Peptides against a protein of PDB entry 3T6J. Designs and how they scored, part 104

Target 1, 375 residues: chain A of PDB entry 3T6J
Amino acid sequence: PIVESYIGFIESYRDPFGSRGEFEGFVAVVNKAMSAKFERLVASAEQLLKELPWPPTFEKDKFLTPDFTSLDVLTFAGSGIPAGINIPNYDDLRQTEGFKNVSLGNVLAVAYATQREKLTFLEEDDKDLYILWKGPSFDVQVGLHELLGHGSGKLFVQDEKGAFNFDQETVINPETGEQIQSWYRSGETWDSKFSTIASSYEECRAESVGLYLCLHPQVLEIFGFEGADAEDVIYVNWLNMVRAGLLALEFYTPEAFNWRQAHMQARFVILRVLLEAGEGLVTITPTTGSDGRPDARVRLDRSKIRSVGKPALERFLRRLQVLKSTGDVAGGRALYEGYATVTDAPPECFLTLRDTVLLRKESRKLIVQPNTRLE
Target 2, 372 residues: chain A of PDB entry 3T6J as posed
Amino acid sequence: PIVESYIGFIESYRDPFGSRGEFEGFVAVVNKAMSAKFERLVASAEQLLKELPWPPTFEKDKFLTPDFTSLDVLTFAGSGIPAGINIPNYDDLRQTEGFKNVSLGNVLAVAYREKLTFLEEDDKDLYILWKGPSFDVQVGLHALLGHGSGKLFVQDEKGAFNFDQETVINPETGEQIQSWYRSGETWDSKFSTIASSYEECRAESVGLYLCLHPQVLEIFGFEGADAEDVIYVNWLNMVRAGLLALEFYTPEAFNWRQAHMQARFVILRVLLEAGEGLVTITPTTGSDGRPDARVRLDRSKIRSVGKPALERFLRRLQVLKSTGDVAGGRALYEGYATVTDAPPECFLTLRDTVLLRKESRKLIVQPNTRLE

## One batch from the design tools (peptide; made by RFdiffusion4, then SolubleMPNN)

Design b2_p14_8_s4 (from b2_p14_8, 5 letters changed)
Fold by OpenDDE base, seed 2:
Structure b2_p14_8_s4 (fold): chain B 375 residues (1-375), chain A 14 residues (1-14)
Amino acid sequence: as target 1 above (375 residues)
Amino acid sequence: MALAGDVYPVVRAP
């Protein structure tokens, strides 16, 4: 078997300033069969990057073909096991040297093991479809999130010699219609500038890329989905995201106005964006469970994903990228924190919904480290 | 960067 490993101070999610890495490591075995799917995605990555909702001037100047491997984890040391990994975590290195993507296949398999009777916050009619397609849709989301989410976009930089990595005379900000007015100076990084929101903001961008690009027929074809199956995968992927946005409230601390998990904050932000789009795209309805206690249902109108959801996400995703590229911390913070705010204002009453989410909280899933054997 | 899974590692007790 092909063995892969990594070890070190890698991920900074537990640092409030997004700078100091948590010590972690893993040993894993390559899943050749699953890796083949991601290789097809890599082969189409350069073309798919052009489908993202920003001008080529806001994308990397040169596409660097990354690795993408599916791994079965034998051992993982850290605070939590991710579903996917994109490294390095330095945007400048991603732009100039490239990056590597990993899907932790056996972690995903465990995440998909949900009993129908324990599945919360979905309409009864959606449960079977959700159970059937959660795994496949999540594979699509992980692939897009890592490869085309974290692997996309350009930072505008002025180096120590005063040279720009973009043409100041010709590059136009698509949001303002004006020339570029801000950029990263020498020594400034994404994390150093955006600080407390950097991790969650980037995760939100990556998740949004996944939702946006999963609508592209070529993506579904790469993963082997056609016709009605492709539409079901799209639906379940979007449904999973809006459900995750509700579940995210578990990780909000009202007393401190603080989010405790970057990905969950990101998913809540996306939920807010899609709710703001209106037109019946997303509906969250408080209900009463069979136990007589508070419950809730999330509904996504399948027929409005492309007509209402995609345009809303397009606008939002473009704004995220433009603000990131230009190093506009004030604008980025205003946008992101605005959507990340949790209040009890109607009609959503998110603080009340949070109580419901906590009441319906599922037990933490555990992965027991597997053993290998000769067959 | 890592996409979070809702899974935590557990070492088998001897």
Scores: peptide ipSAE 0.083, ipTM 0.732, DockQ to the pose 0.543
Fold by OpenDDE base, seed 4:
Structure b2_p14_8_s4 (fold): chain B 375 residues (1-375), chain A 14 residues (1-14)
Amino acid sequence: as target 1 above (375 residues)
Amino acid sequence: MALAGDVYPVVRAP
């Protein structure tokens, strides 16, 4: 078997300032068969990057073909086991040296084993579809999230010699219509500059890329979905995201006005963006469960994903990228924290919904080391 | 960066 491993100070999710990595490591076996679809995605990456809602000037100057491998994790030492990884976590290195992507395939497989009767917050009519396509849709999301999410975008930099990695005279900020007015100076990084919001902001960008690009026919084709199946995968991917946004409330601490998980915060932000889009795209309805206690249902109007959802996400995603590229911390913080704010304001009453989420919370899941053998 | 998956409880097979 082909064995992959890594170890070191890698992920900074547990650092309030987003800078200090937690020491972690894994040992995994390459799943060659499952890696093939991601290789196809890599082969299309350069073209798909052009579909992202920012000018080429905000994308990497040169496409660097990354590795993408599906891994069956044997052991993972860390505070949390991811479904996918993009490394290194330094944008400057990503854009100049390249990066590697992995999908933790067996972690994903475990995630797919949802019992219908335990599936919360979905309409009954969506449950079977959700169960059927959650796995495949999540494969799509992971691939896009890692490769084209974390693997996309450019930071505008002025080096120690005063040279810029962009043409100050010709590059235009698509949001303002003006020349670029801010950038990263020598020694400044994404994490150092955006600090407390850096991790969640980047996860939000990556998740948004996944949702946005999964609408592209080529993406679904790469993953082997066509026709009605492709549409179902899209629907379930979006549905999963909006549901995740609701579930995310578990990880908000009202007393401290903070989020405990970057990915969950990101998913909540996306939910807020899609709710703001209005037009009946997303609806969260408080209900009463069979036990007589509070419950809720999330509804996503499939017919409005492209007409309402995509444009809203496009605008939001572009703003995220532009603010990231230009190192506009003030603007980025204002945008992101605005969507990340949790109040009990109507109509959503998120703090009340949080109580419902907590009430319906499933027991903490344990991931156990898999058994392996050589045949 | 890492995408957090929905960690499902691995029911230990008895």
Scores: peptide ipSAE 0.098, ipTM 0.726, DockQ to the pose 0.360; fails the geometry check
Fold by OpenDDE base, seed 5:
Structure b2_p14_8_s4 (fold): chain B 375 residues (1-375), chain A 14 residues (1-14)
Amino acid sequence: as target 1 above (375 residues)
Amino acid sequence: MALAGDVYPVVRAP
């Protein structure tokens, strides 16, 4: 088997400012079969980047072909095991030297090891479909999230010599219709400028890219899905995201008005965006469980994903990217924190829903070291 | 034993 490992101060999710890395390490075995799928995605990446809802001027000037490998983790040392990784976590290096993607395949499998009878917040009619396709849809989402989410977008920079990496005269902000009015100065980074929202904001952008691009037939084809299967994968991917947005409330602390997990905050934001789209796309209904206690159901109208969901997500995703590219912290914070705010305002009453989420919370899942054998 | 998490990597441009 091919063994991969990494070790060091890598991820900064535990730093409120998103700058200081946590020490972590893993040892994993390459899953060749799944890696082949991701390699096909890499082969299409340059073309798929053009499908993202921003002008080429807001995309990287040069496509740097990354590595993408699926890994089965044998051991992991750290505060949390990710489903996917994109490294290095240095913006300048990603743009100039390239990056590597990994999917932690067996971690993904564990994350969704929920029995049907314990699956919360879904309609009964969706449960079987969800169970069937949650794994495959998550593979798609992780691939897109890492490669085309984190791997996309350009930061406008003025270097120490005063030179710009964009044409100030010709590049137009698609949101304002005006020339670019803000950028990153020498020494400024994404994390340094966006600070407390940087990690979650970027995760939200990457998750949104996943949802947006999973609608593209070529993406589903790369992963081996066609026809009705492809549509089911799309549906379950979107359904999983809106459900995750509800589940995310577990990670909000009302007393401190803060989020404890960047990805969950991101998923809540996406839920809010899709709820705002209206037209019956997403509905969260408080219910009563079989135990007579509060419960809830999330409903996603499959027929409205493309007609209502995609346009809403497109607009939102473009705004995220434009604000990121231009270093518009004020605009970015206003947008993101607006969607990340948790109140008990009707009709959603999210703080009340949070109580329901906590009531229905599953026991903590434990990942244990697998046994290995030669076959 | 380890915590289960769904962490997606961050790729940022300078």
Scores: peptide ipSAE 0.036, ipTM 0.652, DockQ to the pose 0.083; fails the geometry check
Fold by OpenDDE base, seed 1:
Structure b2_p14_8_s4 (fold): chain B 375 residues (1-375), chain A 14 residues (1-14)
Amino acid sequence: as target 1 above (375 residues)
Amino acid sequence: MALAGDVYPVVRAP
């Protein structure tokens, strides 16, 4: 088997300021079959990057072909096991040297071990479809999230000599119609500027890229889905995201007005964006469970994903990128924290829904290291 | 950066 590993101070999610890395490491075996799908995605990456909703001037000047591998994890040492990884975590290095992507395939498989009767917050008519396509849709999402999410976008920089990596006279901010008014100074980084929201903001951008690009027929084709199957994968991917946005409330602490998990905060933000789009795209309905206690149902109107959801996400995603590129911390924080705010205001009453989420919370899953043998 | 897995409730939300 082909073995891959990494070790070191890699992820900064446990640092409130997003700066200090946690020491972690893994040993994994390459899944050749799934890796082949991701390689096809890599082969299309340069073209797919052009489909993202920002001008080429806000994208990397030169495409650097990354590696992408699906891995079956044998052992993982750290506070948590991700579904996918994009490294290094330095934007400058990603732009100048390149990056590597991995999908932790067997971790995803474990995540989907939820029994139908325990699957919360979905309509009964969606449960079977969700169970069927959760895995495949998440493979698509992970691929897009890592490769084209984290792997996309340009930071506008002025170096120590005063030179810009963009033409100040010709590059236009698509949101304002004006020339670029802000950028990163020498020594400034994404994390240093956006600090407390940097990780969650970036995860939100990456997740949004996944949802946005999964609508592209070429993406589904790369993963081997066509016709009705492709549409079902899209639907389940979006459904999973809006459900995740509701589940995310578990990780909000009302008393401290803070989030304890960056990805879940990101998913809640996306839910808020899609709810704001209105027109019946997403509906959260409080219900009463069979036990007589509070429950809820999330509905996503499949027919409105492209007509309502995509435009809303496009606008939001563009704003995320523009604010990131220009280093506009004030604008970025205002936008992101606005959507990340949790109140009990109607119609959603998110704090009340949080109580429901906590009531319906599943028991913690344990990941056990597998054994391997030679036959 | 890493995408949170559904199976990790502590650091990575399901």
Scores: peptide ipSAE 0.077, ipTM 0.704, DockQ to the pose 0.239; fails the geometry check

## One batch from the design tools (peptide; made by RFdiffusion4, then SolubleMPNN)

Design b2_p15_1_s1 (from b2_p15_1, 9 letters changed)
Fold by OpenDDE base, seed 2:
Structure b2_p15_1_s1 (fold): chain B 375 residues (1-375), chain A 15 residues (1-15)
Amino acid sequence: as target 1 above (375 residues)
Amino acid sequence: MTLVFEFEEGILPPA
């Protein structure tokens, strides 16, 4: 088998400032069959990047073809096991040297083993569909998240010699209609500038890219979905995200006004964006469970994903990218923290919903590291 | 950058 590994100070999610990496490592075996799908995605990546909702001037000047593989993890040492990885975590290196993507396939397989009777916050009519397509839809999401999420966008930089990596006279900020007014100076990085929100902000951007591009027929075709199956994969992917946004409340600490998990904060932000879009796209309804205790239901109107959801996400995602590209920390923080704020204001009453989420919380799943054998 | 394994749990800890 083909073996892949990495080790070192890599991910900075445990650092409140998003700068210092946690020491981690893994050993994994390449899943050739699943990797083939991601290879097809890579082959289409350059074209799909053009579908993202920002001008080409805000995208990388040159597409550097990355590697993308599905891995079956044998050993993982760290604070937690991810579903996917994009490295390096330095935007400048991503732009100039390229990057590597991986999907942790066997980890995903374990996560998808959902028991219907334990599936919370979904309508009964959605449960079977959700169980059926959660895995496949999440494969799509991981691929897009890593390759075209983390792998997309350009940072505007002025180097040590004063030269810009963009034309100051011709590049226009699509949000303001004006020339570019801010950029990264020598020594400034994404993490150094955006600091406390950098990790969650970037995860939010990547997740949003996944939702946005999963609507593209070419993406679904790459993963082998057409017709009704393709539409179901889209629906379940979006449904999973809005559900995740509700579940995310577990990771918010009201007393400290703090989020404890960057990805879950990101998913809550996306939920807020889609709720703001209105028009019945997303509805969260408090209910009473069969046990007589508080419960809730999330509804997503699939007929409104393209008409209401996509435009809302497009606008939001473009703003995320523009603010990131220009190094506009003030604007970026205002936007992101605005959506990340958790209050008990009606109609959503998120703090009350948080109590429901905590009440319905299930025991944590544990990964038992696998072994190999000769057959 | 990573995508967290379990949406419900965030990061899945090893046993």
Scores: peptide ipSAE 0.030, ipTM 0.721, DockQ to the pose 0.609; fails the geometry check
Fold by OpenDDE base, seed 3:
Structure b2_p15_1_s1 (fold): chain B 375 residues (1-375), chain A 15 residues (1-15)
Amino acid sequence: as target 1 above (375 residues)
Amino acid sequence: MTLVFEFEEGILPPA
């Protein structure tokens, strides 16, 4: 078997300033069969990057073909086991040297296990469909999130010699219509500039890329979905995201006005964006459970994903990228923290919903790390 | 960077 491993200070999610890496490591075995879909995605990556909603000037100058492998993890040491990984975490290196993507297949398999009777916050009519397509839809999301999310976009940089990696005279900010007014100076990085919001902001961008590009027929085809199945995969992927946005409230601490999990904060932000789009796209309805206690239902109108959801996400995603590229911390913070704010204001009353989420909280899954054998 | 679907805590809020 092909063995993959890494060890070191890699992920900075536990650093309040988003800079210092947590020491982690894993040993995994390559799953060749499951890697095939991701290889096809890599083959189409250069073309799919052009579908992202920012000008080519905000995308990498040259596409560097990355590796993408599905892994079965044997052992993982760290605060949490991810579903997917994109490394290195330095945008400058991603732009100039390339990157590697992995999907932790057996971790995903655990995540796919869902008991219908314990599935919270969905309409009854959606539960069977959700259970059926959660796994496949998440495979799509992971692939897009890692490869085309984390693997996309350009940082505007002025190097130590004063040279720019973009044409200051011709590159236009699509949001302002003006020339580029800010950039990363020598020694500045994504994490150093955006600090406390850097990790969650980037995860939000990557998740948004996944939702946006999963609408593309070529993506679904790569993963083997066509016709009605493809539409169901899209629906469940979006449904899962809006549900996750509600579940995310568990990881908000009202007393400290703080988020404790970067990915969940990101998912809440996306939920807020899609709610803001209006027109009945997403509806969260407080209900009463069979036990007489508070409950809630999330509804996503399938027919409005493309007409309402996509344009809203497009605008938001473009803004995320433009602010990231230009190193506009003030603008980026204003945008992101605005959507990440949790209040009890109507009509959503998110703090009240948080109480419902906590009431309906499921027990945390325990991942038992496996062994393997040669037959 | 990673994608985490399972519910895990990252940064604990100050006491």
Scores: peptide ipSAE 0.034, ipTM 0.722, DockQ to the pose 0.197
Fold by OpenDDE base, seed 1:
Structure b2_p15_1_s1 (fold): chain B 375 residues (1-375), chain A 15 residues (1-15)
Amino acid sequence: as target 1 above (375 residues)
Amino acid sequence: MTLVFEFEEGILPPA
């Protein structure tokens, strides 16, 4: 078997300033069969990057072909086991040296074990479809999130010699129609500038890329989905995200006005973006469960994903990228924190919904080290 | 960067 491992200070999610890495490590075995889909995605990555909603001037100057493998994790030492990984986390290295992507396949398999009767916040009509396509749709999401999410975008930089990595005279900010007014100076990084919102903001960008690009027929084809199956995968992927946005409320601490999990904050932000789009795209309805206690239902109108959802996400995603590229911390923080704000304002009443989410919370599961054998 | 998915099962970094 092909064994992969890493160890070191890698992820900064536990650092309030998003800069200091937690020491972690894993040992995993390559799943060759499952890696094939991701390899095909890599082969199309350069083309798919052009489908992202920002000008080429905001994308990497040169595409660096990354590695992407599906891994079956034997052991993982850290605060939590991810579904996917993109490393290194340094934007400069990603842009100049390249990066590697992995999907932790057997971690995803745990998520597939959700029982129908325990599946919260979905309409009954969606539950079977959700269960059927949750796994496959998430494979798509992980691939896009890691490869084309974290693997996309350019930071505008002025180096120590005063030289720019972009043409100041010709590059136009698509949001303002003006020349670029801000950039990263020598020594400044994404994490150092955006600090407390950097991790969550980047995860939000990556998740948004996944949702946005999963609408592309080529992506679904790469993963082997066509026709009605492709549409169901798209629907379930988007449905999963909006549901995740609701579930995310568990990780908000009202008393401290802070989020305890970067990915969940990101998913809440996406939910807010899609709710703002209106037109019946997403609806969250408080209900009463069979036990007489508060419950809720999330509904996503699949017929409006392309007509309403995609344009909303496009605009949002472009803004995320432009603000990231230009190092516009003030603008980026205003945008992101605006969507990340949790209040009890109608019609959503998110703080009230949070109580419902907590009430319906299932016991936390543990992933136990698996047994493996050679044939 | 990583993607943590198993939110419904609580497979997430601790708070």
Scores: peptide ipSAE 0.033, ipTM 0.740, DockQ to the pose 0.395; fails the geometry check
Fold by OpenDDE base, seed 5:
Structure b2_p15_1_s1 (fold): chain B 375 residues (1-375), chain A 15 residues (1-15)
Amino acid sequence: as target 1 above (375 residues)
Amino acid sequence: MTLVFEFEEGILPPA
């Protein structure tokens, strides 16, 4: 078997300022069959990057072909086991040296095992479809999230010698119509500048890329989906995201006005963006469960994903990227924290919904790491 | 450093 491992100070999710990495490591075996799908995605990555909703000037100057493998984890030491990984976390290194992507396949497999009777917040008509396509849609989302999410976008930088990695005279900010007014100076990084929102903001960008690009037929073809199956995968992927946005409320602490999980905060932000789009795209309806206690249902109008959802996500995703590229911390914080704010204001009443989410919370799943034996 | 993608189901949030 092909064995992969990594070890060191890698993820900074436990640092409130998003700067200090926690020490972690894993040992895994390459899943060749699943890796083949991701290799096809890598082969199309350069073309797919052009489909992202920002000018080429905001994309990397040179495409560096990354590695992408599916891994079956044998052992993982850290605060949490991820579904996917993109390394390194340093954007400057990603731009100049490249990056590597991995999907933790057996971790995802555990997540796929959901019992229908325990599936919360979905309409009955969606449950069977959700169960059927959750796994396949996750594969698509993880691939896009890692490869084209974290692997996309350019940071505007002025180096120690005063040279810019962009043409100050010709590059235009698509949001303002003006020349670029801000950038990263020597020694400044994404994490150092955006600090407390950096991790969640980047996850939100990556998740948004996944939702946006999963609408592209070529992506679905790469994963082997065509026709009605492709449309169902799209629908379930989007449905999963809006559901996740509701579930995310579990990880918000009202008393401290903070989020305890960066990815869940990101998913809540996306939910807010799609709710703001209106036109019946997403609806959250408080209900009463069979036990007489509060419940809720999330509805996504399939027919409005492309007409309403995509444009809303496009605008939002472009703003995320532009603010990231230009190092506009003030603008980025205003945008992101605005969508990340949790209040009890109508019509959504998110704090009330949070109570419902907590009432319907499932028991935490335990992941038991496998061992190997010589036969 | 590595950027992580996690799902709500089966995710062990960092303690």
Scores: peptide ipSAE 0.032, ipTM 0.721, DockQ to the pose 0.537; fails the geometry check

